# Designs tried in a protein design run: peptides against a protein of PDB entry 5HOI. Part 124

Target 1, 351 residues: chain A of PDB entry 5HOI
Amino acid sequence: FRYMPFSPAGTPFGFTDRRYLTMNEVGYVSTVKNSEQYSITVSFFDVGRFREYHFEDLFGYDLCFLNEKGTLFGQSKTGQIQYRPHDSIHSNWTKIIPLQAGERITSVAATPVRVIVGTSLGYFRSFNQFGVPFAVEKTSPIVALTAQNYRVFSVHYSQFHGLSYSLSELGTSSKRYYKRECPLPMSLPNINSDMKKDANLDYYNFNPMGIKSLFFSSYGDPCIFGSDNTLLLLSKWRSPEESKWLPILDSNMEIWKMSGGKETTDIHVWPLALAYDTLNCILVKGKHIWPEFPLPLPSEMEIRMPVFVKSKLLEENKAILNKKNEIGADTEAEEGEEDKEIQIPVSMAAE

## One batch from the design tools (peptide; made by RFdiffusion4, then SolubleMPNN)

Design b1_p16_3_s4 (from b1_p16_3, 10 letters changed)
Fold by OpenDDE base, seed 3:
Structure b1_p16_3_s4 (fold): chain B 351 residues (1-351), chain A 16 residues (1-16)
Amino acid sequence: as target 1 above (351 residues)
Amino acid sequence: SSISKKAAERVAELLK
């Protein structure tokens, strides 16, 4: 196993001179090889709100995180990070993260209020948006990071324990954990099955964890999209005893349904974000499971809870309703037709 | 928003 630099929805170069460093609901960051240098472009989906910009990269940034206020760049080997606000009001800043021998920055995240750096030795470094450090914590090796406001979702890897996750809040004075290095029930890439396609080998070498992306939903729930093309959402994370991973979308099954049951093995979902009950994604056709150039327009895929999870949620909701009725709350049980798509109740996402 | 297509419409475009 090798620790590789991870960025949300980042793509490999493949046989080209260009790739996406990251993409999400805000936009996409591309890099192009130009001899010994790189040209980086930060592009946006909302061209009315944001102006595309580019710059020359002399450092070879291989880590990126895009938010609504700026872009964080990192170089996994040198420890250099750069934050670039999208506006010209705030200045760019650069910092060197001290790395030990063989240590790599494995992931970076940025919000309008926090910058986070994770390493292959499990160093978790937190900063404000101006690059002022708060703390250094040692955790299990970090393989992926995302952040929203003050909240951080981190994925960890141990050779002995596999994947784990943490959910934390980076307040002004202290870090709070909602979850700390709990088991992550995500399937790792199956080398023997997936490597039969050359395009999967190139992607595996780029991203050996198979994490295509991770993000927070619009409700602030941690989401992860693995190599199995299943979207997992962490429900009820505020209640440590009730918190569970929900497989909210099998994207291969949804593409198959949308095709009318045709062969769809060459159609691929590339996840960007979860907005309410819709996965924002790029849909591509081809040998490569990732978007090429030019980037297609995003697509909205409605979340369909798997029948086995849907049935369990119906039973749990019926049990809650029955308990409320036993307590004498005259809530008219609207006999909602059994076939109504149980949207993940906003309460199950937001609690 | 107005920039995103429904996934079903996009899948139908990719199957042509």
Scores: peptide ipSAE 0.602, ipTM 0.932, DockQ to the pose 0.416
Fold by OpenDDE base, seed 4:
Structure b1_p16_3_s4 (fold): chain B 351 residues (1-351), chain A 16 residues (1-16)
Amino acid sequence: as target 1 above (351 residues)
Amino acid sequence: SSISKKAAERVAELLK
């Protein structure tokens, strides 16, 4: 098995000189190959909040992670990483990650407070947003990373054990695990069935895990979207015994329904983010399962699962909080209440 | 977001 550089919703070059390094709800990062150089463009969906920018890449960045404060770039072979704030107030910084012989950076993630680097040997390196190192941990080989605030969702691969995942929090003093290398019930790409189309082979060579993207939901739940086009959400991750992966969306089935039962084998979902009860995604038509250029506008796909119950319960809880504030009850809002998992009643979780 | 289309509308566009 060959570890490939992974970025959330990154696309291959295919037969073109251009690809998306990453995309999410914030925007999309593209790279264009020109001889030995690359031109990188960081584009945003909210053009009122952010200004598109570009730069020349002499290193050939093949890893990227975009957040609301900046973009992290990485070169899988050289170990170079660069963080570029979107604002001009904060300086760009560059660092070389020490790699062993044959070790590659397989994934990078960045939040406004943390930078994470994962490698093919399972080195997990954490930094602050200024590139100051916190720790180096040895894990199973890392194939994908995403992060939100202090939380990190990591996907690991072993030839013997298949896919596993970890969910951790990178505090100031220590790393806490909510989940440590637990089995990930995601289907791997089926080489024999799916590789009948040349376009699928090109994608498999780019992304052999078939992980189209992984992200945290707006509720802070880890999400993963595999080659089967099923969105998995990790529910009840704060309760180790109750934690489970929920198949919250079969996107092929939803496209088929939306078509009125027509053949939709050429319509593809490209996942960006999960916001409340909606999958933000790019819908494309063609031979390639990934977006080409120009990038279509994002689409919102409604999720019918218990996440809709979370949105209602959050709205109800906000309405209750607003009513309490109007009544002048000095409820010291313990800053810790935002992190309480909304308990979905068992009756509503079965609908 | 104000820029996102409903998936059903987009699927209907792609089927034309």
Scores: peptide ipSAE 0.604, ipTM 0.935, DockQ to the pose 0.398
Fold by OpenDDE base, seed 2:
Structure b1_p16_3_s4 (fold): chain B 351 residues (1-351), chain A 16 residues (1-16)
Amino acid sequence: as target 1 above (351 residues)
Amino acid sequence: SSISKKAAERVAELLK
């Protein structure tokens, strides 16, 4: 097994001079080979909110994470990282992560408040948005990272135990674990069946774990999208004993239904984000399972359960809270109420 | 306004 640099929804070069370093609901980052250099472009879906920008990359960044405030870049071999705010008011910063012999940065993540670096030796490094270090922790080898606010979803790989995951919160003083190196029930790519198609071999060499993307939902639930095109959502993660992975979407089945039962083996889903009850994705037709250039507009794929039930329960809970406030109950608004997990009634989970 | 298309409309475009 070889540790490869992972970025959410990143694409291989294939036979081209260009690829996507990352893409999500905010936008997409592309890189183009220009001799020994690279030209990087940071593009956005909301062109009214953000301005596209580009720069010359002399380092060959192979890791990227895009958020609403900036873009984090990393070079897996050298340990160089760069954060570029989208707003010119804030300065870019660069630093070198110390790597041991043979160690690689395998994934990076950034939120408006945190920067995270994971390595092939399992070093988990945390920083603030200005690159000030908090801590270094030793974990199982990290293969993928995503983050939202203070929360980090990490995927780990062991040759003996396969895939595991952690869910942690990076407070100001300490790291809290909600989940720590628990088994991840995601199917790995089937080398023997899928390698008969050259296009699958190129993708496997780029991403041996087959993780197309991982993200947090709009409700703060960890999501992962594997090579089987199933969207997994971690439910009840605040309750360690009740927490489970839910297969909330078989995207191949949904594409088949949307076709009216036609052959859809050449239609591919590329995941971006989960917003409420809708998977934001790129839908492409072709030999390659990933988007090529130019990037098509995103598509919204509706997910009926369990996320739709969660949206209704949120609206109902807001309506109950608003009614309580109108009745003049001096309930001290403890700052802790916004982070309560919405209990989905068992009766609604059976449809 | 979501710049995104409905997936069903996009699948119908890709099947033409």
Scores: peptide ipSAE 0.604, ipTM 0.934, DockQ to the pose 0.398
Fold by OpenDDE base, seed 1:
Structure b1_p16_3_s4 (fold): chain B 351 residues (1-351), chain A 16 residues (1-16)
Amino acid sequence: as target 1 above (351 residues)
Amino acid sequence: SSISKKAAERVAELLK
């Protein structure tokens, strides 16, 4: 096993001189090889809100994270990172992350308020949006990061324990954990069965974990999309005892249904974001499971939880409603802010 | 968003 640089929805070069460094609901970042240098383009889906820009990359950035305020770049081997605001009001900044012998930056994330760097030795480094350091923490080896506001979703890999995840909040004074290195029930790519196609081997060499993307939903829930094309959502993460991963979408089954039951083995979902009850994704046809150039327009795929998961969630929601009705007899507990967890609408259960 | 297609319409385009 080798730790590879990971970026959300990043694509390999394959047989081309170009790839996507990252893509999400905001836009997409591409890089093109030009001799010993690279040309990077930052493109946006909302062309009325943002202006596309490009620059020459002399460092060979292999890590990227795009948000609504800027783009973070990283070089996995040298430890160089660069933040580029989308506006011209704020300046670009560059920093070198100190790396030990053989250490790599494996993932980077950026929000309007935080920059996060994760490494193959499990160093978790936090900064503000101006590159001022807060802390260095030692964790299990980090393989993927995403962040929203002050929250960070990290994926870890150990040869002894497999995949784990953490969910943390990076306040001004301290880091809070909601989850710390808990088991992640995601399937890893099967090298023996899936590698019969050269395109699958190329993708595995680029991304050995098979994590196509990870993001926070519009409601702030951690989401991960693996090699099995199943969207997992972490539900009830504020309640340690009630928190669980929900398989909210089998994208292969949904494509099959949308086709009218035709063969769809050459149609691929590339995840961008989860907005409410809709997966924003790129739908492509071809040999490669990832988008090529030019990038197609995003597609909206409605979430249809599997019937067996819907039934369990209905039973659990009924059990919670019954418990609330039993407890609601005695305590005049104050109208505290309704922490709007995604109650899966009862309407999704009837069809 | 105004820029996104329905997945069913896109799948029908890819199957032509």
Scores: peptide ipSAE 0.598, ipTM 0.932, DockQ to the pose 0.408

Design b1_p16_4_s1 (from b1_p16_4, 10 letters changed)
Fold by OpenDDE base, seed 5:
Structure b1_p16_4_s1 (fold): chain B 351 residues (1-351), chain A 16 residues (1-16)
Amino acid sequence: as target 1 above (351 residues)
Amino acid sequence: SDELFEQIKAKAARSS
């Protein structure tokens, strides 16, 4: 096993000169190999909100994270990172992450307020959006990162413990853990069954963990999409004893249903994001399980969990909060209610 | 078939 650079929904080059470095609900970042350099393009799904841009990459960035405010790039071997705001008002910045011998940056994440770098030795490095460092922490080897606001979802791998995950919050003064290196019940790629197809071997060599993507849902729940094409959502993560992974979508089963029960072995889901009750994804047809070029329009797959209940309960809770505010109840109680996890009634979670 | 794939896309697009 070797630690490979991971980016959410990143694709391999395969036999081509181009790949996606990352993609999500905001857009997609592509790189084209031109001799010894790369041309990077940052593209967006909302072309009215964002302007596509490109630049020449002399470093060979193999890590990427896209958010609504900018793109973080990383070079796994050199430790170079670059943040590029989408807005021209904000300056690009570059930093070199000090790496030990044989250490690699394995994943990077960026939010509008935080930059996170994870390494193959388990160094977790945090920065603000301007590249000012906060801390360095030693964890188990990091294989994947995602972040939303101040929250970080990290996936760890050790030869002794397999896959684990952490969920942490990067405040201004301290790091809080909601979950710390807890077991991740995700299946690793089965080398023997899946590697009979050359395309699966190429993907395995690119991503040996089989994590196609990880993200936070629109409700701030950690999500992971593995090689089994099942979307897992971490429920009740605020309650350490109640926290559980929910298989909220079997994408193979959903494709099969949408086909009317026909053979769909050449149809693949490539995950982008979970927005409310829908998995935003690319539907891929062909030998490769990942999207090629040009990128198709995203599709939406409905999840089985009635997440509409979370939105209604959020609206109801907001309406209750607004009514309490009109009645002049103390403001200190409100910050504690916004951070309450919306309990989905057990009856609705069973459909 | 390509038709089946477009049918699946059309269903996935209608779920929005």
Scores: peptide ipSAE 0.399, ipTM 0.890, DockQ to the pose 0.419
Fold by OpenDDE base, seed 3:
Structure b1_p16_4_s1 (fold): chain B 351 residues (1-351), chain A 16 residues (1-16)
Amino acid sequence: as target 1 above (351 residues)
Amino acid sequence: SDELFEQIKAKAARSS
């Protein structure tokens, strides 16, 4: 096993001079190799809200994280990171992360308020959006990171214990754990079955964990999409005893249904994001399980409940709040109600 | 078939 740089929905070069560094619901970041240099392009799906931009990369960035405010780049071997705001109001900043001998940056994440760096030795480094450090924590080896607002979802690997995950909140004064190095019930790539196809070997060498992507849903739930093409969602994470991983979508089964039960072995789902009850993804046809160039338009795959219950419960809670406001009940709006975990009734999780 | 892929893609198309 080798620690490889991980970025959400990143693709290998394969036999080409170009790849996607990352992609999500905001857009996609591509890099083109030009001799000893790279040309990076940051592209967006909402062309009305964002302007595409490019720059020359002299460092060979192999890590990337895209959000609505900027792009974080990292170089796994040198420890260099760069944050580039999409706007011209905020300046770019660069920092070198101190690495020990043989240590690699394995993943980076950025939100509008936090920057996170994870390493192969399990150093978890947190910064604000300006690159000011908060803390360094030693954890199990980090293999993947994603973040939304102040919340961080980290995936860890141990040779003895396999995959684990943490869910934490990076407040102003302290880090809170909702989950700390709990077992992650995701299957690793099966080397013996999957390596029968040359295209799977190239992807395995690029991403040995088979984590195609990880993200937070629109409801702030941690999601992971593995090599088995199953979308896992962490439900009830605010309640440590009730928290569980839900297999909310088998994407191979959904493609099979959409085909009318035909063989679809050359059709692949490439995950971008979970928005409400739909998986935003790229549908890929061919030998490679990842999208080529040009990038197709994103597709939407409907997920099965429980996420639709969250939308109904949010609408019901809004309707209750609106009714309370109309009745003039001086219910002190406890500012804490937005953070109440929507408890999904057990009966609706089976439909 | 390419037709089958386009049919799946059309079913998974975003409602614009």
Scores: peptide ipSAE 0.400, ipTM 0.886, DockQ to the pose 0.495
Fold by OpenDDE base, seed 2:
Structure b1_p16_4_s1 (fold): chain B 351 residues (1-351), chain A 16 residues (1-16)
Amino acid sequence: as target 1 above (351 residues)
Amino acid sequence: SDELFEQIKAKAARSS
């Protein structure tokens, strides 16, 4: 097995000189190979909120993570990382991650408050947004990372145990685990069935885990989209014993339904983000499962959550909280109340 | 067909 650099929704070069390093709900980062150099462009979907920018890359960045405040770049072999704020008021910074012989950076993630680096030897390195280190932890080999605020979703690989995941919070003083190297019930790409199509082999060589993307939902739930085109959401992660992966969307089945039951073997979903009850994605037509250039406009696919409209439950819980506050209960406003998991009543989970 | 793809894309855009 070979550890490859992973970035959320990143695409291979294929037979071209260009690829997407990463894409999500904020935008997309592209790189073009020019001899021994690369030209990187950071583009945004909200052109009114953000200005597109580009720069020359002399290092050959093969890792990327985009957020609302900046872009993190990494070079898997050299250990170089660079953070570029979108706002020119904030300075860019560069750091070299010390790597052992044969070690690779396999994934990077960045939030407005944290930078995370994961390696093929399972070194988990955390920094603030200014590149000040917090800690180095030794875990199982890291193959993918995403982060939202202080939370990190990590995917690990063991030759003996397959895929596992961790969910952690990187506070100011300590790392808390909600989940620590628990089994991840995601199917790996089936080499024998899929290798009959050259385009699938190119993607497999780029991403042997078949993880197209991973992200946090708008509600802060970890999501993963594998090679089977199923969106998995981690439910009840605050309750370790009750936590489960929910298959909230089979995207192939949804495309098939939208077609009126026609053959849709040339239509693919490329995942970007989960916003409320919709999967933000790129619909791709062709032999390749990933978007080419130019990038199509994003599309939204409604998820079949068992529709506890988390929005309605949030509104109902806010209305219950507001009613409790009107009844004059001196509930000390503990700063932790915004992060209470909405208990979904058992009766509506049966549809 | 291209028409089928555009029909799917138009349905996906309406679920928002």
Scores: peptide ipSAE 0.399, ipTM 0.891, DockQ to the pose 0.382
Fold by OpenDDE base, seed 1:
Structure b1_p16_4_s1 (fold): chain B 351 residues (1-351), chain A 16 residues (1-16)
Amino acid sequence: as target 1 above (351 residues)
Amino acid sequence: SDELFEQIKAKAARSS
């Protein structure tokens, strides 16, 4: 096994001089090899809100994370990271992460308030958005990171225990764990079965964990999309004993249904984000399971139960609260109700 | 087929 740099929905070069470093609901970051340097382009789906920009990369950034405020770049071998705000009002910054012999940055994540660096030795490094360090923690080897606001979803790999995950919150002075190195029920790519297709071998060499993407939903639930093309959502993560992974979408099955039960072995889902009850994704046709150039428009796949039930229950609870406020009931609206995870009735999870 | 792929895209785009 070799630790490879992971970025959410990043693609390999394949037989081309270009690849996507990352993509999500905000946009996509591409890199093109130009002799000994790279040209990086940061593109956005909302062209009215954001302006596309490019720059020359002399370092060969192989890690990337895009958010609504900026792009974080990383070089897995040298430990160089760069943050580039989308707004020209804010300055770019660069930092070198100290790496031990053989250590690699395996993943980076950035929110408007935090920068996170994970390594192959399990060093978890946290910074603010200006690159000021908070802490260094030693964990199991980190293979993937994503973050939303102050929350971090990390995937770890152990040769003895396989995949695990952590869910943490990075306060100003402290790290809180909601989950700490708990078993992750995701299947690893099967080298022997999947390697019969050259395109699968190239992807496996790029991403040995088969994690196509890792993100938080619009509701702040950790999501992972593996090599089996199943979207897993971590439900009830605020309740340690009730927390479970839910297979909320089999994307191969949904493509098969949309086809009318035809063969769809050349049609692939490339995950971007989970927005409410829809998987934002790129539909890919061809030999490669990843999108090529130019990037097609995103598509939406409706997820079946239980997140749709969560959405409805949230809307119903908001509507009940609004009606109570109109009736002048002195219910002290605890400002903390937005953070209460809605319990889905067990009866609705069985359909 | 290309038609099948465009049909799937058209279904996925209408679920929004």
Scores: peptide ipSAE 0.398, ipTM 0.890, DockQ to the pose 0.446

